# Ledger of designs, part 6: peptides against a protein of PDB entry 4AID

Target 1, 242 residues: chain A of PDB entry 4AID
Amino acid sequence: FDIKRKTIEWGGKTLVLETGRIARQADGAVLATMGETVVLATAVFAKSQKPGQDFFPLTVNYQEKTFAAGKIPGGFFKREGRPSEKETLVSRLIDRPIRPLFVKGFKNEVQVVVTVLQHDLENDPDILGMVAASAALCLSGAPFMGPIGAARVGWVDGAYVLNPTLDEMKESKMDLVVAGTADAVMMVESEIQELSEEIVLGGVNFAHQQMQAVIDAIIDLAEHAAKEPFAFEPEDTDAIKA

## One batch from the design tools (peptide; made by RFdiffusion4, then SolubleMPNN)

Design b1_p8_4_s4 (from b1_p8_4 with S1M)
Fold by OpenDDE base, seed 5:
Structure b1_p8_4_s4 (fold): chain B 242 residues (1-242), chain A 8 residues (1-8)
Amino acid sequence: as target 1 above (242 residues)
Amino acid sequence: MNPYIYAS
């Protein structure tokens, strides 16, 4: 198997991005590991637009499978077929920053699937899922102007903490999820307890700075493992509105 | 070089 792997130290944890072992039928597929939490992201896109397609048909599906549930806090036997509230939320967290980065006028069907394969009870698979989805899209050849990075920021003992553990999050006054490109913040989601706007803005900046290492890691992986870019020419009508 | 990754 032609396996490509990128490994970095990120927030005091080892992040591994791997491609080429599994899900080879996808346009892009990345196995991402942080600590002992493991996710698989796959990206698949249609090579043609459906007749009469008037919107960009992006679907993002984050799933925590039952085999991982023995390592998920509160993971009861999920009834087959309906996403949990968490799965729905994380699917949206992944969707929000990636959707605007597709080339304007691209209306081919895109499906991103993130599957939690293992949970270590310390590292939340949501951030890892965002990173993996970004990497899978960059490897796919889809007209995606990524990568995005992502980070969670906590505020513990008067300091920012990058990707706090589930236990550290119990003491955190901030749950701040940020996603962005190298140059821009694309999404912020936050739950904050009695913190100043200055601390929150500092958290966004901290997140954006810390995710650069992830962005660079995805680029490095893509340089060695990306498929040929899909030849997409935007229709002239969409170029005139810029 | 993937033009989509480097065109941002």
Scores: peptide ipSAE 0.274, ipTM 0.853, DockQ to the pose 0.822
Fold by OpenDDE base, seed 4:
Parts: C-alpha cells; structure tokens; sequence
Structure b1_p8_4_s4 (fold): chain B 242 residues (1-242), chain A 8 residues (1-8)
C-alpha cells in the first residue's frame, strides 16, 4: 500500500489525514482521525455527464454506521433506512460549502460519502467529516476548487474554544460551525445564547484563522497523493445561461 | 500541481 499521511496538531488535538490504505476504488478516499474519532470520506465522480443532465448532481451522504453505534451518543440500532436528523444535517453542512467550489458547468455525478468508523465521545465527527470530505475531493482529481477547511467554535468561560469536546459544548454559549477556503468563508451555521454580534463575528474570524492549518494539511496531502486532474472544459453554452 | 486547488 502506498500510504500517505499528514499529521498536525490542531486545537490541542492530533489531526491525521491518511490515504492509500482504505477505499482505493474511490476517486478520492481519506481516513481522518481526531483524537479517537475516525471517519472515512470517499469521493466518486462520473467521467461523463448523463444525457439531459441540467443541474449539478452532487450527493453528500454522512452516515454513522452500526460499527460505531456502540460508541455514538444515543447509539440506538439505527434501522438501516432513513438518515437520522443528525446525518441529514451534517450531510447538508458538508454539501453547502463544497457545492459552489465545483467548476461551473461541471454536471457529472459526484458522490461524497462520509462514514463514521469510530467515535471517542469527545470529538464530534461532523467537523472531521467536513475536513475529510474536502481532502477526499482534493485527492480525487474532480474539478473541485478546494480545499475547504472547517472548524467548530465554542464560547466557554469568556474565550473561544476550537472544536470543543462534547463536554465543553455543554458549557458553551456558542455552537458556531464555519467552513471556508483559504481566502473566503463559504458557510456559517450558528446556535448562540445571548452573545453579542461582535463575539459571533470574532468567532467566525477565529474559525477561519484556525482552519488554515487544515487547509494547508490537505494541500500538502494532495501534492503527494492526488490523482491526475480530470480534464474538464466547460461548454461555452453554460456561460450564456448565467 | 492540481490546477483546481491552485486556481483559487
């Protein structure tokens, strides 16, 4: 196996991005670890557009499999059917920032699947899933103008906390999820308890600053492990309909 | 160099 790994310290935790061991049949595959939480992100894209495809067919599926269910809070045997509310929400959190970063006119089917393999009950796999999905897309060769980084920011005892643990989140007055590129914030999702706009905006800036190390780590991994870029030239006809 | 990653 040609295993490539990037390891960084991030918010006082070890973030590991690994490729080359698992899911080699995908266009991109990243095993991401933070603490003892482990996710597998896979990216697969069609090499041609379907006839009559009029929209960009991106599907993002975040899933918490039964293998991890014994360690997932509220780990009831999820019936193999409908995504949970959490899985649906996290799938959207991943979708929102990545969707606009595909090259305009690209209408090949893209499937991103994030699977929680292990949960440590401290580190939420959602942020890790966002990072892993970004990395998997960057490795895939898809026409994706990433990477994105992501971060959760808490407000605990009058300070910002990067990727608060589930226990720290109980004391947090803010649950702020930010995703962005090196240069831009792409998505903000927030639940706040009686905090000033200044604190919230400061949290967005803090998140964007803290995710740069992750973005750099994804770039470094991609430089060593990315597949050949998919040759895509948008048809001129899509320029006229905008 | 992946042109998509460095085009931003």
Amino acid sequence: as target 1 above (242 residues)
Amino acid sequence: MNPYIYAS
Scores: peptide ipSAE 0.268, ipTM 0.850, DockQ to the pose 0.829
Fold by OpenDDE base, seed 2:
Structure b1_p8_4_s4 (fold): chain B 242 residues (1-242), chain A 8 residues (1-8)
Amino acid sequence: as target 1 above (242 residues)
Amino acid sequence: MNPYIYAS
């Protein structure tokens, strides 16, 4: 098996991105680990467009496996079949920043699935899921103009904290999730308690700066493990220059 | 070179 792995130190934690061991039938597959939280992201895309397809058919499904869900704080025993509120929200958090980065005119079906395999009760799998999804897409050969990075920023004891633990988040005045490319912030989601706009904006900038290491790690992994890019010629060639 | 990843 040709297993490729990238490891970085990120916010005082080890982030591991691995490909080649699991889900080889996918176009891209990444096992991502931070602490003892583990997610599997898979990306699959159709090699042709369906007749009459008029929109980009991207689906993102974040899911917590029942065996992992038993370790998730507040993880209700999910009845089989319907996404929880958390799964729905995190699926949207992953979808929002990646959807705009597909080459314009690409209307082949794309499915991203992020599965939480393990939860350490410290590191939330949402950020890790965003990173893993980005990496899986970059490895897939899909016409995805990534990578994206992602970060959560807290405000604890008058300082920014990158990817605060669930316990640190109890003391945080900010829950700021940011996703972006190397050059742009693509998504911000925030819950804030009595903080100035300056601190919040500083948090966005902090997140964007801190995610560069993740972006670089995904690029490095892709250079060693990405599939051949899917030959897609957009009808409008101006879309490749963005 | 992956044209999608390096299309910045």
Scores: peptide ipSAE 0.256, ipTM 0.835, DockQ to the pose 0.851
Fold by OpenDDE base, seed 3:
Structure b1_p8_4_s4 (fold): chain B 242 residues (1-242), chain A 8 residues (1-8)
Amino acid sequence: as target 1 above (242 residues)
Amino acid sequence: MNPYIYAS
């Protein structure tokens, strides 16, 4: 197998992005590891548009598999078929920043699946899932103007903390999730406890700065492992208004 | 070079 791997130090932890070992049937597939938390992201896209398709059919599915449930907080045997509240929330966190980055007019079906394979009870798989989904899309050849990076920022003992552990988050006055491209913040989700707007804005800037290393790592991986770009010419939508 | 990755 031609396994490509990128490893970086990120927030005092080792982030590993790997492709080529598993899920080779997908257009893009990335195994991402931080600590002992492991996620698999897969991206699959249709090579044609369905007749009468009028919207962009992107589906993002974040899932915590039952075999990992013994290590996942709140992982009671969820009956097959309904995502948990957490799975629904994280699916939306991944969807929100990636949806705007597809080439305008692309209406082929895209499916992103993020599966938690292992949870270390320290590193939340949501941020890792966002990073892995971004990387999988960049490897797929889909008309995706990524990568995105993502980061969680805490405020602990009067300082910003990049990707705080679940235990550090109990002491944090901020749960700030940011996703963005190299140049732009695409999504902010926040829970704030009595912090100034200045500290919150500083947290967004801190997140955006810290995710650049992840963006660069995804680009480096894609340069060595991406599929050929899907040939897509956006229809000149300005010509249809005439 | 993937034109999509560098088009942002």
Scores: peptide ipSAE 0.252, ipTM 0.847, DockQ to the pose 0.814

Design b1_p8_5_s1 (from b1_p8_5 with V2I D4E)
Fold by OpenDDE base, seed 4:
Structure b1_p8_5_s1 (fold): chain B 242 residues (1-242), chain A 8 residues (1-8)
Amino acid sequence: as target 1 above (242 residues)
Amino acid sequence: SILERLRA
């Protein structure tokens, strides 16, 4: 196996991005670890557009498999079938920032699957899933103008906390999820308890600053492990309106 | 973009 790995310290935790060991049949595949939470992101894209495809067919599926169920809060054997509310929400959190970053006119089917393999009950796999999905897309050769980074920011004891643990989140007055590129914030999702706009905006800035290390780590991994870019030229659709 | 860097 040609295993490539990038390891960084991030918010006082070790983030590991690994490729080349698992899911080699995907266009991109990344095993991401933070603490003892482990996710596998896979990216697959069609090499042609379907006839009559009029929209960009991106599907993002975040799933918490039964393999991790013994360590997932709520412990219920999720019936194979309909995504949970959490899985649906996290799938949207991943979708929102990545969707705009595909090259305009690309209408090949893209499927991103994020699977939680292990949960440590401290590190939420949602942020890790966002990072892993970004990395998998960057490795895939798809015309994706990433990477994105992501971060959760808490407000605990009058300070910002990067990727608070589930226990720290109980004391947090803010649950702020930010995703962005090196240059721009792409998505903000927030639940806030009576905090000033200044603190919230500061949290967005803090998140965007802290995710740069992750973006750089994805870039470094991709420089060593990315597939050749898919040769895609968008059809000049403006010529048909003349 | 990363794609631009990988094409360079």
Scores: peptide ipSAE 0.017, ipTM 0.607, DockQ to the pose 0.240
Fold by OpenDDE base, seed 1:
Structure b1_p8_5_s1 (fold): chain B 242 residues (1-242), chain A 8 residues (1-8)
Amino acid sequence: as target 1 above (242 residues)
Amino acid sequence: SILERLRA
């Protein structure tokens, strides 16, 4: 197996991005680890557009496997059928920042699947899933203008905390999730308890600064492991309707 | 760089 791995220290934790061991049949596949939380992101894309396709068919699925249920609080036997509210929310958190970064006019089917393989009950797999999905897309050869980074920011004891643990989040007055490129913030989601706009804006800036190390790590991994870019030329007809 | 290939 030609395994490529990038390891960085990020917010006082070790982040590992690995490719080449699992899901090699995907266009891109990344195993991401932080603490003992482990996620697998896969990206697959169709090599042709379906006849009559008029929109970009991106599907993002985040799922928590029941093998993590021994440690997930409230891990009642969810019948395998419907995504949980959390899974639906995190799927949207991943979708929102990546969707606008595909080349305009690309209407081939794209599927991103993020699977939580292990949960340590300290490190939330949502941010890790966003990072892994970004990395998998960058490795895939799809016409994706990434990478994105992501970060969660808490406000604990009058200070910003990068990717606070689930226990630290109980004391946090802010749950701020930010995703962006090297140059721009693409998405902000926040739940805030009586904080000033200045603190919130400072949190967005802090998140965007802290995610640069992750963006750089994805780039370094992709330089060593990315597939050749898919040859895609947008048809002139889709350029005129802007 | 891969960034140049992604931005091209």
Scores: peptide ipSAE 0.014, ipTM 0.613, DockQ to the pose 0.542
Fold by OpenDDE base, seed 5:
Structure b1_p8_5_s1 (fold): chain B 242 residues (1-242), chain A 8 residues (1-8)
Amino acid sequence: as target 1 above (242 residues)
Amino acid sequence: SILERLRA
């Protein structure tokens, strides 16, 4: 197998992005690992637009499968077929920053699936899933103007903490999730306990700075493993400033 | 190229 791997140290943890081992039938597929948490992201896109398609048909599906439940807190036998509240929220969390980065006028069906394969009870799969989805899209050849990075920021003992563990989050006064490109913040989601706006804004900036290493890692992986760009000519509306 | 899109 032609396996490509990028490894970085990120927030005191090892992040591994790997492609070429599994799900090779997808347009893009990335196995991402942080600590002992493991996710598989796959990206698939249609090579033609459906007749009469009037909107961009992007579907993002985040799944925590039952085989990982032995390592997932509260892993009751998920009834087959309906996403949990967490799975629904994380699917939206991944969708929000990636949706606006597709080339305007692209209306081919795109499906992103993120599957949690292992959970270490320390590293939340949501951030890892965002990173993996970004990487899978960048590898796919889809007209996606990524990568995005993502980070969770906590506020513990008067300091910012990058991707706090589940235990550190119990002591955190902030749960701040940020996603963005190299140049822009695309999404902020926050739950905050009695913190100043200055601390929160500082957290957004901290997140955006810290995610650059992930963005660079995705670019490095894509340079060695990305498929050829899908031949898509946007309709002559706004000149994409190439 | 993908690289051009990723660098744009």
Scores: peptide ipSAE 0.019, ipTM 0.646, DockQ to the pose 0.763
Fold by OpenDDE base, seed 2:
Structure b1_p8_5_s1 (fold): chain B 242 residues (1-242), chain A 8 residues (1-8)
Amino acid sequence: as target 1 above (242 residues)
Amino acid sequence: SILERLRA
């Protein structure tokens, strides 16, 4: 098995991105680990467009497996079949920044699935899921103009904290999730308590700066493990300038 | 794009 792995230190934690061991039938598959939180992201795309397809059919499904759910804070016994509110929200958090990064005119079906395999009760799998999804897409050969990075930023004791633990988040005046490319912020989601706009904007900048290491790690992994890019030529070539 | 890098 040709297993490729990238490891970085990120916010005082070890981030591991691994491919080649699991889900080889996917176009891209990444096992991502931070602390003892583990997610599997898979990306699959159709090699042809469906007749009459008029929109980009991207689906993102974040899911927490029942065996992992016993380690998830507030993990209600998920009845088989319907996404929880959390799963729905996190699926949207992953979808939002990646959707605009597909090559214009690409209307082949794309499915991204992020599965939480383990939760350490410290590191939220949402950020890790965003990173893993980005990496899986970059490995897939799909016409995805990523990678994206992602970060959560807290404000604890008058300082920014990268990817605060669930316990640190209880003391945080900010829950700021940012996703972006090397060059741009693509998504911000925030809950803020009595903080100035300056601190919030500084948090976005901090997140964007801190995610560069993740972006670079995904690039490095992809350089060693990505599939050949899917031969896709958009009908309108003007869109390739990104 | 990473794809551009991989195609170069």
Scores: peptide ipSAE 0.011, ipTM 0.597, DockQ to the pose 0.237

Design b1_p8_5_s2 (from b1_p8_5 with D4E)
Fold by OpenDDE base, seed 4:
Structure b1_p8_5_s2 (fold): chain B 242 residues (1-242), chain A 8 residues (1-8)
Amino acid sequence: as target 1 above (242 residues)
Amino acid sequence: SVLERLRA
């Protein structure tokens, strides 16, 4: 196996991005670890557009599988079937920042699947899933103008906390999820308890600064492990309006 | 983008 790994310290935790060991049938696959939380992101894209495809068919599916259920809060044997509310929300959190970053006119089917393999009950797999999905897309050869980074920011005891633990989040007055590129914030989702706009905006800036290390880690991994870029030229749609 | 850097 040609295993490539990038390890960084991020918010006082070890983030590991690994490729080449599992899910090699995907266009991109990344095993991401933070603490003892482990996710697998896979990216698969069609090599052609479906006839009559008029929209970009991106599907993002975040899943917390039953084999990890003994370590997932709530411990319920999730019935095979309908995503939970959490899985639906996290799938949207991943979708929102990545969707705009595909090359305009690309209408090949893209499937991103994020699977929680292990949960440590400290590190939420949602942020890790966003990072892993970004990395998997960057490795895939798809015409994705990433990477994105992501971060959760808490406000605990009058300070910003990067990727607060589930226990720290109980004391947090802010649940702020930010995703972005090196240059831009692409998505903000926030739940705020009576904080000033200044603190919230500062949290967005803090998140964007802190995610740069993750973006750089994804770039470094991609430089060593990315597939050849898919040859895609957008159809000149302007020629039909003349 | 990563792809732009990989294509350069």
Scores: peptide ipSAE 0.033, ipTM 0.751, DockQ to the pose 0.244
Fold by OpenDDE base, seed 1:
Structure b1_p8_5_s2 (fold): chain B 242 residues (1-242), chain A 8 residues (1-8)
Amino acid sequence: as target 1 above (242 residues)
Amino acid sequence: SVLERLRA
């Protein structure tokens, strides 16, 4: 197997992005690891548009596999079938920043699937899933104008904390999720307890700065492992010039 | 870069 791997230190933790081992039938596939939390992101896109397709058919599915009945909080046998509230929320968190970054006029079906393979109960798989999805799209050859990075920011003891653990989050006055490109913030989602606008804006800036190392890591991985770009010419040439 | 080709 031709396995490509990028490893960085990120917020005092090791982030590993790997491709070429599993899901090689996908257009892009990335195994992402932080601590002992492991996610698999796959990206698949149709090579033609369906007749009469009038909108961009992007589907994002985040799934937490209950492998260990004893370690996932709330680990009662979720009936196989309906996404949990968390899975639905995280699917939207991944969808929101990536959807605008597809080339305008591209209406081929795109499916992104993020599967939690392991959870360490310290590192939340949502941020890792966003990073992995971005990387998988960049590897796929789809007309995706990424990468995006993502970060969670906490506010603990009067300081910003990058990707706080689940235990640190209990003491945090802020749960701030940011996603963006190298140049722009694309999405902010926040839950805040009695903090000033200045602290929140500072948190967004902190997140955007800290995600650059992840963006650079995805670029480096893509330079070594990406497929050739899919030849797509939008019918409306005005869409390329923006 | 591969990403420059995706942007082109």
Scores: peptide ipSAE 0.029, ipTM 0.729, DockQ to the pose 0.506
Fold by OpenDDE base, seed 5:
Structure b1_p8_5_s2 (fold): chain B 242 residues (1-242), chain A 8 residues (1-8)
Amino acid sequence: as target 1 above (242 residues)
Amino acid sequence: SVLERLRA
């Protein structure tokens, strides 16, 4: 096995990005770990466009498998087949920032699947899933102008907290999820409890600064493990240069 | 982007 691994300290936790051990049939596959939370992201793309394809067919599926439920509070036997509300929400959180970063004119089918393999009850798999999906796309050879980073920001005891634990989030006045590139914020999702706009804007800036270490880690992994870029000529060369 | 760097 040609296993490549990048490890960084991020928000006082160890983030590990690994490729080459599992899901080798995918175009990109990343096993991401933060604490004892573990996710697998896979990216697969079609090598041709379907006749008459008029839109970009990106599908993002986030899944929390039942075997991870031994650590997930309230993990009832999920009835087979329909995503939970959380799985639907997180799938959208991953989709939103990555969709604009595909090269304009690329209309080949792309499927991103994020699977929670383990949950530690401290680190939410959503942020880790966003990071893993970004990394898997960067490794795939797809015309994706990433990476994106992602971060959750809390406001606890009058300070910003990067990727608060589930317990810290109970005391947080802010649940702010940010995703972006090195140069730009691509997505903000927030739930705020009686905080000033200044604190919220400061949280976005804090998130964007803190995610740079993750972006750099994905770049470093991609330099050593990415597939050759898919031979695609963009319709518009003025598309997002990232 | 990573893609641009990998194409260069």
Scores: peptide ipSAE 0.021, ipTM 0.678, DockQ to the pose 0.237; fails the geometry check
Fold by OpenDDE base, seed 2:
Formats: structure tokens, C-alpha cells, sequence
Structure b1_p8_5_s2 (fold): chain B 242 residues (1-242), chain A 8 residues (1-8)
């Protein structure tokens, strides 16, 4: 077993990205931990395009397993089968920033699955899931032009807070989720209470700055553990300049 | 990208 691990301090918490222990049948698999919140991200992609495939068939599924649900705030025993509203929303949060980063013309099926394995009631699995999904894709060999980082930013006591706890979020005037590459913001989702545009924009910048450490951590993990890049040549070579 | 670095 060749287990690779990257550990960083991030917003006063330890972020751990691990690969090689579980889900080795996936193209990429990352176990990510922040506090005692634990997620597994897996990336699988088809090695050929389906005949007549006209769109990029990316599916992102965020799921909170029933065994973890006893530790999830508001954890109604999800009936097996349909994603909750939260799972649907978080799946979209993960999908939005990663979808545009696939090489243009790649139309092989890609499935990203993020599974919450543990929740500490402090660290929301959504941000961790975004990070883990990014890392899993970077390890997979898929033509993914990541990594992305992600961050939640709060505004508590007149200051930005990186990845506020669920309790700190009760006092926060901002719930700002940002995802991006090293160079660009790819996604913003925000709920804001009586804050200036300046503070919000500052929050986006703060998030983008703070996620660089995560991006670097994913790169470092990938340099040591990524699979050989899938041999994909887009028919239209103009798309490789990103 | 990471993949560009891995392909270099």
C-alpha cells in the first residue's frame, strides 16, 4: 500500500489529504479530513467516449451516508434513494467550479462522488468535499485543468473568518463560499446580512488568497501520487492554452 | 495545471 498524505494548517485547523488507502479502484480517490469531519472523494472517468456523445457527461454526487447522519446537524434519517436538498445543493457547489476546467472536447463520462464519512458538528463537509473532489480529479489522470481550492468566509466581530465553525456561523453576517484556481475565481455563492459590497469583495479576495495553500497542497499530493495523465488529444488544439 | 506539470 503506497499511502500518500499531505497535511497543512489551514485557518487554524489541520487539513489532511490522503490517498492510496481506500477506493483504489477509482481513477482518483482522496480521503480528506478537517477537524473530525471526514470525506471521501472518488473520481472515475470512462476511457472512451460513447458513440454520439454530444455533451460533457460530468456527474457530481455529494452524499451524507446514514452512518454519518447521526453526527450531522438536522440529520433526518434520510430514506435510502433520493438526495436531500443539502446533498443536491452541495453537489452543485462542487460541480460548478470543476466543470469548466475539463479540457474542451473531452466527452468521456466522469463521475465524482463525495461521501461524508464523519461530521464533527464544527466543520461543514461541503468545503472539505470541494477540496477532496479537486484532489481526486488531480490524482485521476483525467484531463482536468485544476486543482481548485475552496473556502467559506464569515464576517464575525468585524473580521473575515476562514471556514467558520457552525457555531461561529450563527454570529456571522456573511456566508460566502468561493472556489477557484490559483489564478481565477470560478464560483461564488453568498448569503449576506447588511454588509457593504466592499466587505463582500474583500471576502472573495480573502477566500481566494486563503485557498492557495489548499491548491498547493493538492499539487504536492498530485506530484507524489497522481496517475499518468490520460492520453487525450482534443481534435481542436486551441483549447490546450489554459 | 497539475496535469501540465505532470506531463512536462
Amino acid sequence: as target 1 above (242 residues)
Amino acid sequence: SVLERLRA
Scores: peptide ipSAE 0.035, ipTM 0.742, DockQ to the pose 0.242

